Peptides against a protein of PDB entry 3S8F. Designs and how they scored, part 37

Target 1, 157 residues: chain A of PDB entry 3S8F
Amino acid sequence: VLTLFVAVPSLMTAFTVAASLEFAGRLRGGRGLFGWIRALPWDNPAFVAPVLGLLGFIPGGAGGIVNASFTLDYVVHNTAWVPGHFHLQVASLVTLTAMGSLYWLLPNLTGKPISDAQRRLGLAVVWLWFLGMMIMAVGLHWAGLLNVPRRAYIAQV
Target 2, 166 residues: chain B of PDB entry 3S8F
Amino acid sequence: DEHKAHKAILAYEKGWLAFSLAMLFVFIALIAYTLATHTAGVIPAGKLERVDPTTVRQEGPWADPAQAVVQTGPNQYTVYVLAFAFGYQPNPIEVPQGAEIVFKITSPDVIHGFHVEGTNINVEVLPGEVSTVRYTFKRPGEYRIICNQYCGLGHQNMFGTIVVKE

## One batch from the design tools (peptide; aimed at target 1 N147, target 2 T39 K138)

Design b2_p17_5 (made by RFdiffusion4)
Pose (drawn by RFdiffusion4):
Structure b2_p17_5 (pose): chain A 157 residues (1-157), chain B 166 residues (1-166), chain P 17 residues (1-17)
Amino acid sequence: as target 1 above (157 residues)
Amino acid sequence: as target 2 above (166 residues)
Amino acid sequence: VIIVFFAVVYALLLHRS
């Protein structure tokens, strides 16, 4: 029960953050129900990386609520589902957010500029990392529901 | 406009939060339902039951695997299961279909998992402790036990079998 | 998404009972 309550701050974060992004999209001219998304600064890796991380957090958090549901945990406990869940949370959102900081924080700390080419390369890196984490989340959640255990060298069997 | 957008955002946020809370409460009620049903028998016994891992293969209910299945009620069997590096004894565990099975599971060495494929049986096995779970097998046949806690280099090949007789 | 995940795992729990 208390774990289900720990989920409320992230459920609140989902709204406060989503509304902040929608407000920004509207300031930048976006209209429609989706125009506000397209009008956001998708050419800036510092923007893109946490946003993509937040998108993967939706299934990441859904899996966490499942794991927190006591008897439901007997379906997925110590299976590949668990790495599926935590790759979405830490290996995607937390890691992507830190990667995006290379693009505003590093210059601030070192004075070293980020070139146009380096910015594009950062875009590719955060997209590939995000997409790779999403594909693997699918493989691991599914394999987990099929009772494949975590922490195993299953290629040797 | 900022004032307006702000007001509207807070108003709808309050609504979302109430909905999100109502959803979580429904899940809590649904979990409480499972705890009142036979499906909750796979929840391990909360009572501490200590044993000695260094002598469990020499004395006590785990010393003779052929004697591991004991009828404890008219439709109940207790099964003493040893999960060790890297296997389970007895092998196979043989039980009748439709009977309640109380698995008492310990390890002489390291932590092992006990995950019965196709069931909700999924329990950690700790040396020095006895893990007790309950389940009734509705369908006869062979069930594979998977070790789902890393117990060393033999972990990926650590399996066992439950045969549910007709 | 949360509801879908919960429902699927909940159905599997009951199914595996």

Design b2_p17_5_s1 (made by RFdiffusion4, then SolubleMPNN; from b2_p17_5, 9 letters changed)
Fold by OpenDDE base, seed 3:
Structure b2_p17_5_s1 (fold): chain B 157 residues (1-157), chain C 166 residues (1-166), chain A 17 residues (1-17)
Amino acid sequence: as target 1 above (157 residues)
Amino acid sequence: as target 2 above (166 residues)
Amino acid sequence: VAAEEFNLVYAKLLELS
């Protein structure tokens, strides 16, 4: 029970990020309950990448609670579920944040803005990465629930 | 205007805070649901039992594979299993169908996994500790034991077999 | 069979190390 209290500050941190995004979207002219989302700079891979990472991190966080739960961890431990969790946390959030950081950092370091072609390519990269990671993560979690073992080349199903 | 911005931010934070609390309850509900649907057959953790990994192969119930399967009751058995680099002992493990089997698993070397396909048996095996797993095989046949904890160069080939006899 | 032999060899090597 005490372990699950870790989720409280994590959620509090998450809502501040979300609030910041909503504020930013509304500053950009977004209106209504969801209009602020559309107003965010989805044409910038430096923005899209970490946001997609955050989206992937949400179910990963939920999985973290599962993995930290004594009884539930017994079900998922050392199954494909675990690497599924990893890929949501590391390969999605961390990696996409790093990718997004590069899309900001490189132009800043060189003093030259990225071309439109580079921008479009960047968007394609981060969206494809996210899509692939989500497919993989769903597959791994599903396999884990089917008792597919971790660190084994062979599985029952 | 910083003041207006601050008020706006606070309003958004309040909304998202409420959402976060709602999500917390959703997570709790999901945990409760999962427990309700998946706790059947869960093997509870037993008390900590220790063994000396340096002598476990020479003396004690794990020393002789021929003595690994011990009948403790009319329909109860204890099986003393060693997980080692790179295999299991005894192999195969022969047990009768329908009997309650208590696996006592330990390792003389490094950490291994003990994952039995077709069952909910899935535990890590630590040197110096005895893992206890209770299971009843309802179907005869062969059940593969898989090491799901990396243990070295031969990890990928580390398999065992449980043979359930009618 | 090949896997078993492999495991035995490496197990032996580990014991010697």
Scores: peptide ipSAE 0.022, ipTM 0.774, DockQ to the pose 0.016
OpenDDE base, seeds 1, 2, 4, 5: peptide ipSAE 0.014, 0.014, 0.000, 0.006; ipTM 0.777, 0.732, 0.756, 0.740

Design b2_p17_5_s2 (made by RFdiffusion4, then SolubleMPNN; from b2_p17_5, 8 letters changed)
Fold by OpenDDE base, seed 2:
Structure b2_p17_5_s2 (fold): chain B 157 residues (1-157), chain C 166 residues (1-166), chain A 17 residues (1-17)
Amino acid sequence: as target 1 above (157 residues)
Amino acid sequence: as target 2 above (166 residues)
Amino acid sequence: AAVEEFLRVYALLLERS
């Protein structure tokens, strides 16, 4: 009940963030229905990380609704599905947001900008992290649907 | 300029909110579709039944593993299973193929899991509460019971076996 | 070990149709 209650305002918040991104992209010269996306600062890991986190949060949020549904929970409860959900929510959104925040915070705290090499490395890190999280999440959700249990080191698959 | 910016932001917000509502309906539709087409994994909840976890080992239907399997009809059985730290009793659980089995599962100590591999049987077992699961084994063989709820240091080694006989 | 096991299971799942 609580999850379903917070689902609607969370969606509203998410789409408000998307609206802000569209506005920012258009201010940066993006045009058309999707051109504003290309205009966003994809060369900045402080931007890319939390955005990738948001992208991972979309299926994770949908999964949250599934997990909170009584009938569907019978299928997914205490299976690998649940860890899959966690990795999208915590290891993707929260972690990537934290990473992005650090890429902004540390230069401001130290008064020293990150080097170009550090920037490129940061981009590689967050993209690879996102890729890894998506692969793992897909695997865990699929395993969960195949009744692979969580908190078990063996499974009949 | 500030006013223009606010109007622009508002326009984008309105568009995205409309999209949000549309996506909400899509998600609801997908859930509904899943429920309508994939119901095989749903285990109906039984009636609330309680037991005293402090005495369940000494008295009652769970007290004697040798009496745990009770025939209740021509092709119907009730199996009284204890999930405990760290195992299951009886172990193995022997049931006939094709019979309707009602598992009555409880715990004398902490919360455990009762996950039967190869089946859709997957329930948590709470001390003081009886978990009821109905299942018919169509294939003979051995089915492993796995604890999928952390229950202590020996959790990872907590296994049982259901033997389905022809 | 956990990573290896995950990769093994994931590979099996990908092959499962």
Scores: peptide ipSAE 0.026, ipTM 0.774, DockQ to the pose 0.051
OpenDDE base, seeds 1, 3, 4, 5: peptide ipSAE 0.025, 0.016, 0.019, 0.010; ipTM 0.785, 0.782, 0.781, 0.759

Design b2_p17_5_s3 (made by RFdiffusion4, then SolubleMPNN; from b2_p17_5, 7 letters changed)
Fold by OpenDDE base, seed 4:
Structure b2_p17_5_s3 (fold): chain B 157 residues (1-157), chain C 166 residues (1-166), chain A 17 residues (1-17)
Amino acid sequence: as target 1 above (157 residues)
Amino acid sequence: as target 2 above (166 residues)
Amino acid sequence: VALEMFNLVYALLLERS
């Protein structure tokens, strides 16, 4: 029970970030229920990367509840499910946030803005990374539910 | 206007709070689905049992692989298994089909895994701790034991076998 | 409340299994 209480502040953080995004989008001219999303700066890899990280973190958060569950952990522990989870958490959220931070930091450190070509390349990298990570994560979670063990080169399935 | 912005943010936060709560219930539903479809994998927690890993090979129920399978009652057995670098003992583990098997698993050296293919048996094995798993094999045949916890250079080749006899 | 419901669901599902 106490372990699951961690979900509360995590969700609070999540909706606060989401609220900030909505506010920003609406300040940029977005209107309606979803119009604010379109108004966000999707042409900037420094923005897109961490946002995609957040999107990947949502199912990861759900997985966190599973992995922290006393009963469900017996189902998924040391299966491919676990790598699936931390690839979402680390290789998605953390890594994409780092990428996004770099896209912001380097121009500031060098005093030179990124070129349009670099910007487009950055967007491609971030989106492809996200896509690949989602495919991998789904596969690993699925395999885990099929009782595929982690740290093994062979499996029953 | 900062004041107006603050009120707007508050409204958005309330909205997203509601959404987050809704999503929480979605997650609960997904967990329920997972449990409903994979309940066979749920293992009840038991009392923590300790053992001295430095003497477990010399004395006690794990000391003699030939005496590792103990009949404790009609159609009931306890199997004392050691997971070590890099294998299992006894190997093979021979048990009757349809019998209730209580596995008592420990390690004399490092942490290992005990994953039995085709079953829901999947536990970590810690030196000094006894892992207890209850299982009944309904089908005769051979079941491979896989170490799914890194235990050293030979980890990838650490396998065992459970033979279920008719 | 959500955690209580979660625990209830868990308990019910475990009992069913």
Scores: peptide ipSAE 0.012, ipTM 0.764, DockQ to the pose 0.128
OpenDDE base, seeds 1, 2, 3, 5: peptide ipSAE 0.005, 0.012, 0.011, 0.005; ipTM 0.781, 0.741, 0.772, 0.747

Design b2_p17_5_s4 (made by RFdiffusion4, then SolubleMPNN; from b2_p17_5, 8 letters changed)
Fold by OpenDDE base, seed 1:
Structure b2_p17_5_s4 (fold): chain B 157 residues (1-157), chain C 166 residues (1-166), chain A 17 residues (1-17)
Amino acid sequence: as target 1 above (157 residues)
Amino acid sequence: as target 2 above (166 residues)
Amino acid sequence: MAEEMFLLVYALLLERS
């Protein structure tokens, strides 16, 4: 149980980022408990991508705590649960952050802003990626709880 | 104005940090609750037992598959299983229904998995270490053993069978 | 590989249901 304290720095970082988002949203005119969320620049794929990554990272992080728990890991270890976990962490957070970074970096490096069409396409790509990752992750976690083995092409459920 | 902004940021950070700590406690509580209410069937880790992977095939209880199933008491058996590239021995493993089976599993080569379908048996098998799992098969039939740890080119085909006799 | 696993997982879940 004490191993759970390893999550403290990660949680602190995550929620500090959340605090920054709230601050930014409020600076953009958002008010109330949820108004700041709407005020964030959801029209910018460079912003949306990493934020969606963060959202995927939340359940992934919780899963990380589970995986680090001796007793709970007994249930999920070497099942489809584990791939579900790291797909949230790597393919969601890391990948979406990288994608978002590119949407910011390339225009700055080239000196050419992205067109409106490119922006809209970028938003579509990021959202579709996120949706697909969530579906896959939920499926893998579910299968893992049903004792579907990891690294096997056959299973009995 | 920079000072005001700094104070505002700190206020938000403090709030979210408090939330973070609260969530941590929730997670701990959930784990504690799970442990308190759902410990049935959990096989606790036994004492670490070591073997020499270089000689385990030549001498000792794993050396002869024909002698792998040992009756240790009334309705109690110990089964010495080798997980190797790429299979299990003995194969099949034959055990009686309703008997308490202690699996002693090790590997002569690389790390393997030992996942028995239809059961909660799921352990990694490390060369030089003995994995011990205790289980009672309540239903007769065939139970497939699956390697769920990558062990080489033939990993995907590494299967075994436990036959539970009435 | 991820896609294959995804399909396998859902196939198994559907079979169980």
Scores: peptide ipSAE 0.022, ipTM 0.779, DockQ to the pose 0.051
OpenDDE base, seeds 2, 3, 4, 5: peptide ipSAE 0.012, 0.020, 0.012, 0.019; ipTM 0.720, 0.781, 0.763, 0.750; seed 2 fails the geometry check

Design b2_p17_6 (made by RFdiffusion4; failed a check: a repeat of another design)
Pose (drawn by RFdiffusion4):
Structure b2_p17_6 (pose): chain A 157 residues (1-157), chain B 166 residues (1-166), chain P 17 residues (1-17)
Amino acid sequence: as target 1 above (157 residues)
Amino acid sequence: as target 2 above (166 residues)
Amino acid sequence: YAVALIVLPVYLLFHRA
């Protein structure tokens, strides 16, 4: 029960952050129900990386609520589902957010500029990392529901 | 406009939060339902039941695997199961279908998992402790036990079998 | 996909009961 309550701050974060992004999209001219998304600064890796991380957090958090549901945990406990869940949370959102900081924080700390080429390369890196985490989350959640255990060298069997 | 957008955002946020809370409460009620059904039998016994891992293969209910299945009620069998590096005894565990099975599971060495494929049986096995779970097999046949807690280099090949007789 | 991650474990819990 208390774990289901720990989920409320992230459920609140989902709205406060989503409304903040929608407000920014509207300031930048975006209209429609989706125009506000397209109008956001998708050329800036510091923007893109946490946003993509937040997108993967939606299934990441859904899996966490399942794991927190006591008897439901007997379906997925110590299976590949669990790494599927935590790659979405820490290996995607937390890691992507830190990667995006290379693009505003590093210049601030070192004075070293980020070139146009380095910016594009950062875009590719955060997209590939995000997409790779999403594909693996699919493989691991599914294999987990099929009772494949975590922490195993299953290629040797 | 900022004032307006702000007001509207807070108003709808309050609505979302109430909905999100109502949804979490429904999940809590649904979990409470499972805890009142037979499906909750796989929840391990909360009572501490200590044993000694250094003598469990020499004395006590785990010393003779052929004697591991004991009828404890008219439709009840207790099964003493040893999960060790890297296997389970007895092998196979043989039980009748439709009977309640109380698995008492310990380890002489390291922590092992006990995950019965196709069931909700999924319990950690700790040396020095006895893990007790309950389940009734509705369908006869062979069930594979998977070790789902890393117990060393033999972990990926650590399996066992439950045969549910007709 | 996020909905499936909630629905499938619930199904399997009762199915494997």

Design b2_p17_6_s1 (made by RFdiffusion4, then SolubleMPNN; from b2_p17_6, 11 letters changed)
Fold by OpenDDE base, seed 2:
Structure b2_p17_6_s1 (fold): chain B 157 residues (1-157), chain C 166 residues (1-166), chain A 17 residues (1-17)
Amino acid sequence: as target 1 above (157 residues)
Amino acid sequence: as target 2 above (166 residues)
Amino acid sequence: LALDFLLEPIRLLFERS
């Protein structure tokens, strides 16, 4: 009930964020339907991290609706599907947002900008993290659909 | 200019809101499609039933594992299963192939899982509540019961077996 | 090992289909 109640406002918020990104991209010189995306600061891990988190949150959010659905929950409940959902929501969105926030916070807190090497390393970390999360999430969701249980070290599939 | 910026933002928001509404309907449609074309697992076959977890081991249909399998009709059985720390009883559960089995599962201690591998039987078992699942085993053999709800230090080793006989 | 573990469900899915 709570999930479904929050679903619509959450979607509205998410798309409002997307609108803000479009506006920002267009301010940075992006044009056209998708050109604004390329204009965003993809060289900044403080930006890339939370954006990738948002991307991971899309399927995760959809999965939340599935998990909260009475009928569909019979299929996915207490299977590997659920951890897959968690890793998209927590290990992707929350963690990547925290990582991005750190890339903003530390330079401002110390008064020292990050080096170019640190920036590049940060980008690598964020992208690799996202890739890993996507692989794991896809795997866990598929495992869940194959009736692999959570909290069990064995499965017959 | 603040006014121009606000107008621009509003335009983008309107577009994205329209898109969001469209996507909402897409998601609903996908869920509906899934429900219409695929099975949704095992649905509980009984109405709400309560038991006293403190006495379930001592009296009632769960008290004697030897009496746990009850024939209720032609090719119909009820199996009274206890999920406890850390195992299941009876163990093994012996049922005939092709029979309609009604599992009535409860716990004397903590919350457990009842997940039968190779089937879509997957329910949580709460102390004081009876979980009812109806299933027909079409293939003979052994089916492992696993606990998929953390129930203590021995959770990982909590297994049972259903033996389906020809 | 981690990669193999994560890809196992995909493998199983294709083998099952």
Scores: peptide ipSAE 0.026, ipTM 0.766, DockQ to the pose 0.075
OpenDDE base, seeds 1, 3, 4, 5: peptide ipSAE 0.022, 0.014, 0.023, 0.026; ipTM 0.785, 0.781, 0.788, 0.761; seed 1 fails the geometry check

Design b2_p17_6_s2 (made by RFdiffusion4, then SolubleMPNN; from b2_p17_6, 10 letters changed)
Fold by OpenDDE base, seed 2:
Structure b2_p17_6_s2 (fold): chain B 157 residues (1-157), chain C 166 residues (1-166), chain A 17 residues (1-17)
Amino acid sequence: as target 1 above (157 residues)
Amino acid sequence: as target 2 above (166 residues)
Amino acid sequence: LAEQFITEPIRLLFERS
């Protein structure tokens, strides 16, 4: 009930954020239907991290609706599907947002900007984290649909 | 300047809201498609049923594992299963192939899982409540029951077996 | 891809016995 109740407002919020990104990209010189995306600061891990988190949240959010649906939850409940959902929501969105926040917070707290090397390393970390999370999430969802149980070390698949 | 900015933002918001609505319908359509093309092979059966977890081991249909399998009709059985820390009873559960089996599962202690490998039987078992699942085994053999709800230190080793006989 | 990773697994799950 709670999930379905917040689903629509969450979608509205998500797309409002997307609208803000479009506006920002266009302010940065991006033009066209998708040109604004390229204009966003993809060289900044503090930006890239939360954006990748948002991207991971898209399938995760959709999965949340599935998990909250009576008939579909019967299929996925207490299977590897559920951890897959969590890793998209928590380990992707929340974690990447936290990582991005640190890339902003630490320089501001210390008064020292991050070096170019640190910036590049940060980008690598964020992208690799996202890639790993997507691989794991897809695998877990797939395994879940194959009835691999959650909280069990064995499965007949 | 402020007015122009607000108008621009509004235009983008309108576009994205339209897209959001479209995507919402896409998601609903996908769910509907899934429901329309697939049917559950395991169906919850029965009405809300409650039991006293403190006495379920002592009296009632779950008390004697030797009497747990009850024939209720031609090719129809009810199996009274206890999920406990840390195992299942009866163990093994013996049922005939092709029979309609109604599992009535409860717990005397904590919440457990009842996940039958090779089937779509997968329910949580709550103390004080009876989980009812209807299933027909089409293939003979052994089916492992796995607890997929953490129930304590022995959770990882909590298994049962259903033996389906020809 | 949807067929392979979503539809087919769901079908198999619902039809298992």
Scores: peptide ipSAE 0.053, ipTM 0.799, DockQ to the pose 0.360
OpenDDE base, seeds 1, 3, 4, 5: peptide ipSAE 0.022, 0.019, 0.024, 0.020; ipTM 0.810, 0.795, 0.799, 0.774

Design b2_p17_6_s3 (made by RFdiffusion4, then SolubleMPNN; from b2_p17_6, 11 letters changed)
Fold by OpenDDE base, seed 2:
Structure b2_p17_6_s3 (fold): chain B 157 residues (1-157), chain C 166 residues (1-166), chain A 17 residues (1-17)
Amino acid sequence: as target 1 above (157 residues)
Amino acid sequence: as target 2 above (166 residues)
Amino acid sequence: LAQRFLTEPIELLFERS
């Protein structure tokens, strides 16, 4: 009930954020239907991290609706599907947002900007984290649909 | 300047809102498609049923594992299963192939899972409530029951077996 | 891809016995 109740507002919020990104990209010189995306500051891990988190949240959010649906939940409940959902929602969105926040917070707290090396390393970390999370999430969802149980170390598949 | 900015933002918001609505319908359509094209082979059966977890081991249909399998009709059985810390009873559960089996599962202690490998039987078992699942085993053999709900230190080793006889 | 990762597993699960 709660999930379905917040689904529509959450979608509205998500797309409003996307609209804000479009506006920001266009302010940065991006033009066209998709040119604004390229204009966003992809060289900043503080930006890239939460954006990648948002991207991971898209399938995760859709999965949330599935998990909250009576008939579909019967298929996925307490299978590896559920951890897959969590890793998209928590380990991707929340974690990446936290990581991105640190890239902003620490320089401001210390008064010292991050070096170029640290910036590049940060980008690598964020992208690799996202890649790993996507691989794991896809695997877990797939395994879940194949009826691999959650909280069990064995399965027939 | 402020006016121009607001108008621009509004235009983008309108576009994204339209897209959001479209995507919402896509998701709903996908769910509807799934429901329309797929049916569950295992379905809950019966009405809301409650039991006293403190006495379920002492009296009633779950008390004696030797009497847990009850024939209720031609090629129809009811199996009264206890999920407990840490195992299942009866163990093994013996049922005939092709029979309609109604599992009535409850717990005397904590919440457990009842996940039968090789089947789509997968329910949580709550103390004080009876989980009812109807299933027909089409293939003979052994089916492992796995607890997929954390129930304590022995959770990882909580298994049962269903033996389907020809 | 959708068929492989969604439709087929779901069908398998729903019809498994």
Scores: peptide ipSAE 0.027, ipTM 0.805, DockQ to the pose 0.362
OpenDDE base, seeds 1, 3, 4, 5: peptide ipSAE 0.024, 0.020, 0.025, 0.017; ipTM 0.808, 0.800, 0.806, 0.772

Design b2_p17_6_s4 (made by RFdiffusion4, then SolubleMPNN; from b2_p17_6, 9 letters changed)
Fold by OpenDDE base, seed 3:
Structure b2_p17_6_s4 (fold): chain B 157 residues (1-157), chain C 166 residues (1-166), chain A 17 residues (1-17)
Amino acid sequence: as target 1 above (157 residues)
Amino acid sequence: as target 2 above (166 residues)
Amino acid sequence: LALEFILLPIQLLFERS
């Protein structure tokens, strides 16, 4: 129980971010339980990228709790589960946040907004990245539960 | 108004924090449920046992692969296994079907993995430490040992075999 | 070989789903 209390600050932070998103969506005219989500700027890759990262981070965070659990870690340790977790945390959240940051930073540094074509391309990139990462991550976690080892090119499954 | 906005944000935060707390307990409950229903066959960690990796090849129970399999009871064996760059010793490991096997695994060089396909045997092997795994093979045949911890250029080809005899 | 490892989980996902 005490070990899992390490998750409390992380959950507090995560849901505070969610609260900020809800507030932002409602400020943009979103109403109701879910209407605020649609009101968020989904046409901006600088926004979409880190948000998709957050979405990937949710199951990754849950996996983190599993990995931190002594008994459950024995089940998943050094299986394909672990790289699946990493790809959600690093290759999704961190990478997408970096990508999103770039979409914001470059226009500000140059003083020129991105073109519409660049914007659309950016959206395509981040969504495709997220989709690919989710497919791979789910597959890795699934394989891990089937006792597929990590750092090995073969498995008996 | 900034003050109004701040109060609104605080209200949303309070709601989400409450949800966060609830989810924490849900996660704990789910973990508890999983442990209660899926703990069969789990191999618990044993007591810390140390060896000198610099001499383990020359003296002691790991020194002679021909004597690595030791019968400790009527249906019980201890197998002293070395994981090294890049293989396992002995190889193959021959054990009887249905016998309780206690693997004592260590390394003379670097950290390796000991993952036996078709089983739940999966441990890291550290130089200077003895990993203990208990398992009973119910089916005869060959079981492949895979190194799942990177140990050098030959890591990907580091395999062993356990032969379970009828 | 690394590619094989990467593709295997994806394959398993489609086969086991």
Scores: peptide ipSAE 0.049, ipTM 0.789, DockQ to the pose 0.056
OpenDDE base, seeds 1, 2, 4, 5: peptide ipSAE 0.026, 0.025, 0.044, 0.032; ipTM 0.794, 0.777, 0.803, 0.775

